# Peptides against a protein of PDB entry 5EG6, part 85

Target 1, 151 residues: chain A of PDB entry 5EG6
Amino acid sequence: RLRSQTVSTRYLHVEGGNFHASSQQWGAFYIHLLDDDESEGEEFTVRDGYIHYGQTVKLVCSVTGMALPRLIIRKVDKQTALLDADDPVSQLHKCAFYLKDTERMYLCLSQERIIQFQATPCPKEQNKEMINDGASWTIISTDKAEYTFYE

## One batch from the design tools (peptide; made by RFdiffusion4, then SolubleMPNN)

Design b1_p25_1_s1 (from b1_p25_1, 11 letters changed)
Fold by OpenDDE base, seed 5:
Structure b1_p25_1_s1 (fold): chain B 151 residues (1-151), chain A 25 residues (1-25)
Amino acid sequence: as target 1 above (151 residues)
Amino acid sequence: VPSSYSYEVTSSLLNTEPDRTLRAK
């Protein structure tokens, strides 16, 4: 193990039927907007329109078609997920993906794994939940953005 | 963000292992 922690960038990726975090490979995902009352399943009804924070979405791998469970996309402020933000989702602004109908579980990367990480309530700010860096995601358009990172 | 657009989703993580080790995982 390292003597001191370092920051690494990883990408959400699908391989071998599983979601994982890769330093070299990245996946392209469709973000589908769902109704708030849409049930979980492989088949789902999609809504049109711009995605806002707080809305329910499905992340679907453009290559494999594999999808994560229903997520609520939430705005991130530093190390906190905002529970009541409802403005349009901004590209390149960090966001968090709350696993819908869970107890504060968020999509999180841990080294090579994609896991659910339980956020901690923020006692003094009921509209916020504390997340770790692994649960903070950046969304970039695949047709516009060039991203360079160093390991 | 419009629905049905393709996006690259990235995250940064503090790690406690050498980069070369992480790449191998």
Scores: peptide ipSAE 0.029, ipTM 0.550, DockQ to the pose 0.027; fails the geometry check
Fold by OpenDDE base, seed 1:
Structure b1_p25_1_s1 (fold): chain B 151 residues (1-151), chain A 25 residues (1-25)
Amino acid sequence: as target 1 above (151 residues)
Amino acid sequence: VPSSYSYEVTSSLLNTEPDRTLRAK
């Protein structure tokens, strides 16, 4: 039902103290697992183990240390974020990053900018929220701090 | 996915209206 125009693939990147999207560069990020009751802040306690959907995470740039607010990583099915999925996060499977304690705000890519996108409730599917493609992310493991490519 | 590991995060560029930009901290 939700129509979005995908132009190209972009990568989350940090430059000049800002999060942005790049077609040429990508940054590497640490995904830290937090306790569900962890408060917002620059200092946080990291949990061990594997990340599951529905858990609270921190995305931290491996180079600059810049971090996003606390996020809940959610499973994506087509253009919907699943609110109750709790299986282990799979690499290369689409996921969404819900900004914790917001009204359905998700980390979203819009051109070269990283913005918040408010998901639309699914009235007939209470365990889902409608997101756009820009709010659907793919996680790929890497040991690189940064990568630049050219087509 | 390990709780402490390096990843690249990618998405598809959309032709959508801009919203409030996230602040890094």
Scores: peptide ipSAE 0.031, ipTM 0.526, DockQ to the pose 0.049
Fold by OpenDDE base, seed 3:
Structure b1_p25_1_s1 (fold): chain B 151 residues (1-151), chain A 25 residues (1-25)
Amino acid sequence: as target 1 above (151 residues)
Amino acid sequence: VPSSYSYEVTSSLLNTEPDRTLRAK
């Protein structure tokens, strides 16, 4: 049924005071682990330790300090987000970022824009919900990057 | 017979942690 597939890579980046998806420019981000009951705000208490799927995180640009709202990092299986996965987050696995206090909204790229994408429930698999490819992210260490990134 | 075209998007997030398992930073 599938005739062909094209792969495109985009990087989360901050430019002009907003988040966008760039094909050439890389953004380096701090992933801060928050308490599950941490409230939204520019100031937040950070927890130590390994990050697990299902936990609340803050993405902060290492250069500008600009941050996204609180996110729940979830494991991705093919084109679905797992709702009950709780193992440690690995750079080898794709992940999705659920926006806290939303109705299944995920951090997503659309062309060069960063948007919210509403996931679709999976009726037969209640522990999963369907996301698009733009909502699937790969986390990589800066020392393992294949390219030099520019701000 | 294959009749569809798929466009795969890879979204990358850079992290300063060198470990395979991400630590809060």
Scores: peptide ipSAE 0.042, ipTM 0.603, DockQ to the pose 0.028
Fold by OpenDDE base, seed 4:
Structure b1_p25_1_s1 (fold): chain B 151 residues (1-151), chain A 25 residues (1-25)
Amino acid sequence: as target 1 above (151 residues)
Amino acid sequence: VPSSYSYEVTSSLLNTEPDRTLRAK
């Protein structure tokens, strides 16, 4: 008998100088578009324009200024990240955040933790990498710095 | 100072707002 993976809704949040996954709180983040050749650092040059899948972005907490390493935003199809999608990012689509210059590491939530999850290559589909549900994100716009939810 | 629209990144289980293409500025 196969067991189904239980997935709970979690939100990216910064607290105590750390990124974590909260079931009750979520923070607002700037998504900065970077040049493909932009180096890693706390200071970076951003570009204007529509964000497309495959481009390099920085996620920065609007309140604390904490930032994740450079990410490549990728389109998600079911439980696979698409490596060659380049259309504009839509809030209706699931996305994954590949940690740039890593061995297929993706931003992932696991319970209360934000971790790196190593995607598995798809031998028959070279344009895809297998991720899990925790590495699949939905982006929604917000005008608020922080939201609190109650169950 | 670099600026962009503010977004919330949540799990795929969350319902999304109406479609809006992400734009950096």
Scores: peptide ipSAE 0.036, ipTM 0.555, DockQ to the pose 0.050; fails the geometry check

Design b1_p25_1_s2 (from b1_p25_1, 10 letters changed)
Fold by OpenDDE base, seed 4:
Structure b1_p25_1_s2 (fold): chain B 151 residues (1-151), chain A 25 residues (1-25)
Amino acid sequence: as target 1 above (151 residues)
Amino acid sequence: MPSSYSYSVTSSLLNTEPERTLKAK
């Protein structure tokens, strides 16, 4: 029998006042760099510069202005989030969005829904947390959103 | 990637065809 696997891509999107994961539509989001000590709120101060892993970011829908809570962007290695990576974020690498000040909660898609997924600590590696596929994200420029990405 | 630029955020999921739909080689 023929064994085949396919990759399906979903995009973070805002519709009807809610975040969801769409296979047909993509949202354009401003990713703002924040200070590590920036408090949660609708109003926040934005820093300039290149975003590094481990830093706090705010994702704001360019159309609706809706925003997710403060996130820490973390580098992903296979199915693990790296807790201590601090190099510049690369759009060629997968990343994870840790919900700041939570117990290992990460931004995750489940079918069309956007949820929080609790990562599992790695017993043998203190600097890693285990995440699922839905919590692994790829950041792309909006002019390249039409492309399909593969594992 | 620079701060405050416009981006899209995607996730790619691996899907395996169910056994009942697999074709013979």
Scores: peptide ipSAE 0.583, ipTM 0.832, DockQ to the pose 0.018; fails the geometry check
Fold by OpenDDE base, seed 1:
Structure b1_p25_1_s2 (fold): chain B 151 residues (1-151), chain A 25 residues (1-25)
Amino acid sequence: as target 1 above (151 residues)
Amino acid sequence: MPSSYSYSVTSSLLNTEPERTLKAK
């Protein structure tokens, strides 16, 4: 069984061709690193290496092949997304997924739905945007996830 | 089925101390 499966804990998942936030199932996603100038599309050129905050990524469901739009992965500090962080992304550290080329839209869970949440600018901190809890995510490798969450 | 290059994306409720960096597929 899934040790950490609760109503309050949700996972990004693909069902019926749609992304949703499931408390029962979790999806496995490939995270492709893209060039900053890579255009949106079903086909894309990927880069190798460790992902850093601020970089453009493509999340692709390993089962269905469904993909989210291009995202910029951003570091999260409390309730804020950091706009200028560029250190390597750490598993189990909070992160946010900015929908690239949008007006501060972030990937967000709302109950069972995956929505776009518009972050609020931080008036006194131009390098930060205020996000809600639903826009804060944690990424873990599937091998680690299985070890951690399954008995 | 799962590989070291695939990831799960969970709510922040599962956030713990970072263990390693993410490597892109």
Scores: peptide ipSAE 0.264, ipTM 0.755, DockQ to the pose 0.058
Fold by OpenDDE base, seed 3:
Structure b1_p25_1_s2 (fold): chain B 151 residues (1-151), chain A 25 residues (1-25)
Amino acid sequence: as target 1 above (151 residues)
Amino acid sequence: MPSSYSYSVTSSLLNTEPERTLKAK
């Protein structure tokens, strides 16, 4: 059961062949764990087990089969993405999705749109990159996503 | 219908009971 929530919830969703951020509808996604050396493509080999920060994942819509490019899931501390965290991913913690093999591009919502946001290096903390709030996500099981949120 | 191994990705932080670790499909 839910203990607490934040305000202004949007959900990653697929509609009309595109990913978007919906305030009304939520998508159900399979999160596949890939090998670090797995190439980009519609066909991929998956690994079993619990996902850790720093690992490569593939988000696939359970309804449409549409998928985002390979992502590296990273731990978030305030408005920074941690580059070296490797502990298990927690549904109670914010995370960021780095677009693998890009120049610090992260999956980000801007109003109803899903965009790529370029993180800024932290001058004094080389293990961190500065992101915005739109690039911070929370992953929850779909049974929990069905819960109605009230403010 | 979604399975217990599917997830939603939200902009909000939710605090729930145990079984909080993310398991791959």
Scores: peptide ipSAE 0.298, ipTM 0.766, DockQ to the pose 0.063
Fold by OpenDDE base, seed 5:
Structure b1_p25_1_s2 (fold): chain B 151 residues (1-151), chain A 25 residues (1-25)
Amino acid sequence: as target 1 above (151 residues)
Amino acid sequence: MPSSYSYSVTSSLLNTEPERTLKAK
């Protein structure tokens, strides 16, 4: 059992039918692995196995069933999203959620809001896109984690 | 049998040491 303590962390949460970034409540999400050619929709076919960077996933709220659009989970190095990483996703490592089939749009928190942030291409590194801190996330297992937070 | 794995998604300010990699639902 893990114990995590922080002072200013926000959590992805669903409230009132909307996604937001909460400093007090955290949502529990199922992460479904999709085929690369899976279409967008409320109904989808899932795959089994360990999730790798670069794969398409659906985040579904375990309570409400509300889901974000299809996302590609990408590895983060400092303030850049790696486009070609394909190793298994580590919960210890920062990640970014690219909104599939968009022009470099990433899931991003801005205070209490969840927005789409457009990453900037890296001119010298085609395999990287520059993101901001709000687009960098950490995934924590709910079955093994306990949170203590303050503001 | 359906998977029971669920996750929280937090800002990058949280430092944790997870026990395992992500497994799909």
Scores: peptide ipSAE 0.291, ipTM 0.757, DockQ to the pose 0.052

Design b1_p25_1_s3 (from b1_p25_1, 12 letters changed)
Fold by OpenDDE base, seed 4:
Structure b1_p25_1_s3 (fold): chain B 151 residues (1-151), chain A 25 residues (1-25)
Amino acid sequence: as target 1 above (151 residues)
Amino acid sequence: VPSTFSYETTSSLLNTEPARTIRAA
């Protein structure tokens, strides 16, 4: 008996002024590093330097200029987001995006939709929050373009 | 591509979800 698992890959994309999860297109985003005390808004000051886990970032679509609210990028360990990790962000590892100043809301993919998913506290590990697979992202470097791919 | 992220380049965010398991007879 052979067991096979189908894997669905989706990409963050902007279309029609909205963020969505596309299986055919990927968006190219600027990930801007912000000061921890930077306020929310369409206008913001960008910091120099490498992005570390725990820092505040802004995701801005390179084509449309559409942006998500301020996010804190967090390291992922299995199905948990680490609250105290501060090492440099690696493209080889999964990450999660906490919506800053929310009650444990994370950027989450649900089919074709981008939603907020509320993480559950981990009672035994205070430095971790439980997230679902949809809230675990991988960052890849791209050229500044909107790309359509076929599976 | 560097192993660590830099905001000096554009990035794409992808999510890979496992789908239902298919069993072959």
Scores: peptide ipSAE 0.257, ipTM 0.624, DockQ to the pose 0.051
Fold by OpenDDE base, seed 1:
Structure b1_p25_1_s3 (fold): chain B 151 residues (1-151), chain A 25 residues (1-25)
Amino acid sequence: as target 1 above (151 residues)
Amino acid sequence: VPSTFSYETTSSLLNTEPARTIRAA
């Protein structure tokens, strides 16, 4: 007999000076748009406008100010990251975060840890890279600084 | 809440694993 069906959801969160994937807490992050030629660093210049896939962004924790390295936000199609998509980022679609200037490394969760996952090239589709489910993220807007919940 | 993001938007990032079925004994 079917007893239950469980969906495991984890949120990007900062705790103890580190990024982690929490099932109980979610962090609120500023997604800053950067120029394509912006260098890596704690200080950066933010561009105005809506964020499009393919653009360089900085994720900054609204509470701690801790930031991830420069990321390129990419559209996700099934289990692939699209390399050439450039339409506006939609909350209705999953996305992936490529770590800029890496060999196909993407922001990924593994259990409670945040890791880098190396995507695999798609031989037949040069505009796509294969990612795992842990590298596919959903973005939701929030005005909350931080939230902890229990199910 | 708009479906398109700007740099001014505060966002949360979540990942949902595939649903798992648990059967009773």
Scores: peptide ipSAE 0.269, ipTM 0.652, DockQ to the pose 0.056
Fold by OpenDDE base, seed 3:
Structure b1_p25_1_s3 (fold): chain B 151 residues (1-151), chain A 25 residues (1-25)
Amino acid sequence: as target 1 above (151 residues)
Amino acid sequence: VPSTFSYETTSSLLNTEPARTIRAA
């Protein structure tokens, strides 16, 4: 018998007018905090302050200006998204991005593609939803608009 | 011993505002 595991590190990136997951390039994004009642659109009002889990955000590419739909940022515990966490978002923790007003759809990567992944409810824990690894993200702060690296 | 193949992915995005706690842009 053989155990095999492959690890792929990918970063959210915008290229050719599309969001994709790149293993070599990463983009810098603005994370705008929105009011809970903010409507979807290209124009939106931004709130100041520190972002907390459970809040609504807009991810905007600093280079192209392309944006994803409104997202609710949620804390991740192993392979579950926490629905009731409200502490400040930290680079030390993994997070998930729920697409607002969807049936448990989360921002997810599948190889080089960015897709929506439907989370599964946790029957024993109503405050959690099961996500896959591709829906777990890490936020890294940078002063660069774009970074390319080689491993 | 069971044969298993797992695919682990690390997904990251960059924020232009350097801070431990993520600040609203």
Scores: peptide ipSAE 0.224, ipTM 0.594, DockQ to the pose 0.028; fails the geometry check
Fold by OpenDDE base, seed 5:
Structure b1_p25_1_s3 (fold): chain B 151 residues (1-151), chain A 25 residues (1-25)
Amino acid sequence: as target 1 above (151 residues)
Amino acid sequence: VPSTFSYETTSSLLNTEPARTIRAA
């Protein structure tokens, strides 16, 4: 008997009015930058500029207009989310999306489902929270974009 | 390589994880 281990790649997608993780279809989302004091809602005011870790963002599906709750984008180091990173978001690095105003809940995929995963505190590293692989995301551009370089 | 991007451009979020072992039948 022959068997093999494979790797699954999934994309955040909206189907039938719900967010899910698809292996075949990808959603195109606007990542809007919000003020830290912006309230939750379907209507919101966006800010200009480049997104930095630690800032509040809104993910809005470009097709359906459906949005996730306010998220704080955080830098990922191995299996931990960094709580104090504030450098510009890099597409070369994995990131995590903390559900704002929750107890360490992060946007996570579990097979085809999108769920909230509760991170575990790091006792000896207060600036880190332990997350699983399902809560680690990579952002890729789906259209022509302008890039900014920094050292 | 590009280090930053404009959030005005549409983006996709992807996640790669180990899949279940498949067996030949």
Scores: peptide ipSAE 0.203, ipTM 0.618, DockQ to the pose 0.103

Design b1_p25_1_s4 (from b1_p25_1, 11 letters changed)
Fold by OpenDDE base, seed 4:
Structure b1_p25_1_s4 (fold): chain B 151 residues (1-151), chain A 25 residues (1-25)
Amino acid sequence: as target 1 above (151 residues)
Amino acid sequence: VPSSYSYEKTSSLLNTEPARTLRAA
C-alpha cells in the first residue's frame, strides 16, 4: 500500500515570449498537421485530416503565435515512447513529443521550465525508447476555436 | 450565407507528476 502523494499539474504556456510550464495558466494551442517532409520554419504548410501517432505536427500558441519546432507525436506505453505506433491520436491517452531530427530529444517539463529530455534506447525493444514522467503529456480540448468562412 | 466553412479547435497540453516522492505505507 502506498501513502498519499501530492500531485503537481502543469500546463504548457507561453509567457513573456517563452514557453514554460504553468500551474496556474494554460495555453491554447493549434496542433497543425504537417507533411513528413515539411521543412522547419516560421511559415509552413498544414495538412487536413486526423492526426496519427508518428506524424509531424506544429504546436502554435493561439494568442501569441509562437510555435515550437516540428514535433513527432508518439504514443506512450507506461514510461516508454512507441516509435512505430500509427493509430489516431487519442486525448484519453498520454503522448510524447519527439523533437524532429534530434537524437531522441523529447518535449519535457522540469518544474516551471520546458526543456528537452533525451530518451534512452530500449535494448530489448527496438520500437521503444524510455522517457521520464515530464515528457509524458495529456492533450485536452479547450473552449477556444478559430473559424474560417468562405462565401 | 457562407457557402462553406471550416474551424480549428485549440488544445492544451498538461503534465501531471508527483510533487513528492512516493513512500510505502
Scores: peptide ipSAE 0.265, ipTM 0.637, DockQ to the pose 0.087
Fold by OpenDDE base, seed 1:
Structure b1_p25_1_s4 (fold): chain B 151 residues (1-151), chain A 25 residues (1-25)
Amino acid sequence: as target 1 above (151 residues)
Amino acid sequence: VPSSYSYEKTSSLLNTEPARTLRAA
C-alpha cells in the first residue's frame, strides 16, 4: 500500500492593489524590522539587524509599495505557531505571520485569496497556538522584483 | 546551512500545501 500527496504551491503577490496568492507569480517583499512599540501607519521607522522570530515586521511589496499591517513573525513547529521563539529567522524554517494586536489572527491563503485565519489556542501548551497549513509560509530570498513561475 | 534574514534583502513568501492524496493498494 502506497500513499502519496500532490502539492500545490502559491506565492504572496500584489496585483491590482491587492494582496493575493498566486500559483504563477510571486512578489518580492522587503521585510522591514520594526520596534515592538512602533505604531501602525504608512510611515514607519525601521530597525537594523537580523530579524528574529517574535519581532514586529512590515512586509512591503518592492514593486508597488503596498504593505501589510504590522506582523509578528513566528516560528512554526508542525501545525503550531510558537509564541516564544526568538532565534533568527531562517529559510530552513516555516513561519507564520501574526497580525499584531489581533486575537490570534494570522496571514493565511485560501485558494487565491489572502485572508486572516484565527489560530486556536493549545490548551496544554500555552506557548503554542494551532494554525492551518494556509498560514504556514516559507521565506525565500529573491533578487527579482517579481517572478513568474511555470513548471 | 541556515541563513538569517535582514530587511536589506527582498523575500518571497510561498505556501505549499497538499492538494490531493493518492493511495494505491
Scores: peptide ipSAE 0.252, ipTM 0.626, DockQ to the pose 0.050; fails the geometry check
Fold by OpenDDE base, seed 3:
Order: structure tokens, then C-alpha cells, then sequence
Structure b1_p25_1_s4 (fold): chain B 151 residues (1-151), chain A 25 residues (1-25)
């Protein structure tokens, strides 16, 4: 459908005790809202309310209980992460996950691997920083289960 | 199918059972 681009789809998944990006399987994750001052750890206090961009979240695998470090969920505009967006997070809209307390590191897929990708500052727009396609995610709702995808 | 929601060059999907409500698209 794209003339000058290649399209790929991968899902966040946990296998063998590690997070990876699968083209065949997807995991179901709890997304927990944390206080901005919540410390890193396995135990944490969950806040009430809608999740907004700019807030701190924890992603936990519903099957294994494996969790990623604290993340700040940010709105994505094209190939940039917005630093000042604070509206409610929308399902099916692109977002990025900044690893809290890092130097612009974002949750990113590279082939089947989950890595950290360092965003580049946007000189002309101080409220944005440039990310790659692998750092752009789409959130979809599903039941607590592991699913296999077949095209 | 999640892939039908967008035809952009890369789609990275996160399936969630949110502890807090997300706004519908």
C-alpha cells in the first residue's frame, strides 16, 4: 500500500524471561499509573484516574509478571515525541515510552529485540525530540491472555 | 486485526489490560 516504504508489524511479548518483539505472538500487559515521585521497584502504589501523556507508568506482563522499568508515556506526532502533551492517552494512537531518569532513552524494537533508543533533540521545536519508527507504539485493549497472530 | 488500524511503515503493538482507563480513539 506504500509506494516508497516497507511496512512491518510486531507485538511486545515476553518469552524465556525476556521482552521481545514478535511478529506472530502478542502478550497482554497491565499498564499501571504511578505517582511522579514513585521510586523504581517491584512494589509500587497505583494511582486512580485516566492515564495522561507525560505521566509515569509501569508495564507488567499479565502472564509472567515481568515488568519494565518506570516509563513516561509520551504522545507521538509523526516521527517526534511530544514533551509537553498532557491530554488523556488514546488507544490506537501512536505513543512512545521514555525510560524515566535516562538521557532521552525510549523503548524501541529492533527486529525481534527490545532495546533502548536515544532520541535526538529537535533544535527548532524545543517541545519535541526525534524518535525512530521502532520507538513508536500503538496501544490496543485485550483480555488477559496470550494471542497468536496469523495473517 | 491491529495491523488494519494503520498503514504506516512501522507498527509496534502493545496489548493492554489497563489498570486505569484509556481514552478511546
Amino acid sequence: as target 1 above (151 residues)
Amino acid sequence: VPSSYSYEKTSSLLNTEPARTLRAA
Scores: peptide ipSAE 0.225, ipTM 0.580, DockQ to the pose 0.046
Fold by OpenDDE base, seed 2:
Structure b1_p25_1_s4 (fold): chain B 151 residues (1-151), chain A 25 residues (1-25)
Amino acid sequence: as target 1 above (151 residues)
Amino acid sequence: VPSSYSYEKTSSLLNTEPARTLRAA
């Protein structure tokens, strides 16, 4: 007899100059929409409009200004990332962040660490890649502030 | 950011500014 695996909830956060995944703290981030041909860098040109799956975005911490590399936001269906979805991104629906110009690398948490996770291709479904739970994110709206909570 | 092939049972949340143009679910 084996015990079932429990699930923990963690939030993207910046502390000590690093991105990490915290169960006690969360950060507020800007999601900037970029042109598909925008180059990597700390300075970038942002676009207006609704963000759609498949588009390039920049995540920037509202407090520290720390930013992740350019990401392509992708729709998530169960444990797969969809490669060809292009509808508007919905809050509270799961999404994945593909690190642009990598070989299927996605933004992922591992314990308290933020890492890159390499998705596995779906041979029978060319428009999907298999991701793990840590690479599936939920976007929630919040004011520009860092929040710490205790149990 | 380091690479990993680890599978973990976690739920991850990203908090965003309400002014950003994301459609409500």
Scores: peptide ipSAE 0.175, ipTM 0.566, DockQ to the pose 0.030

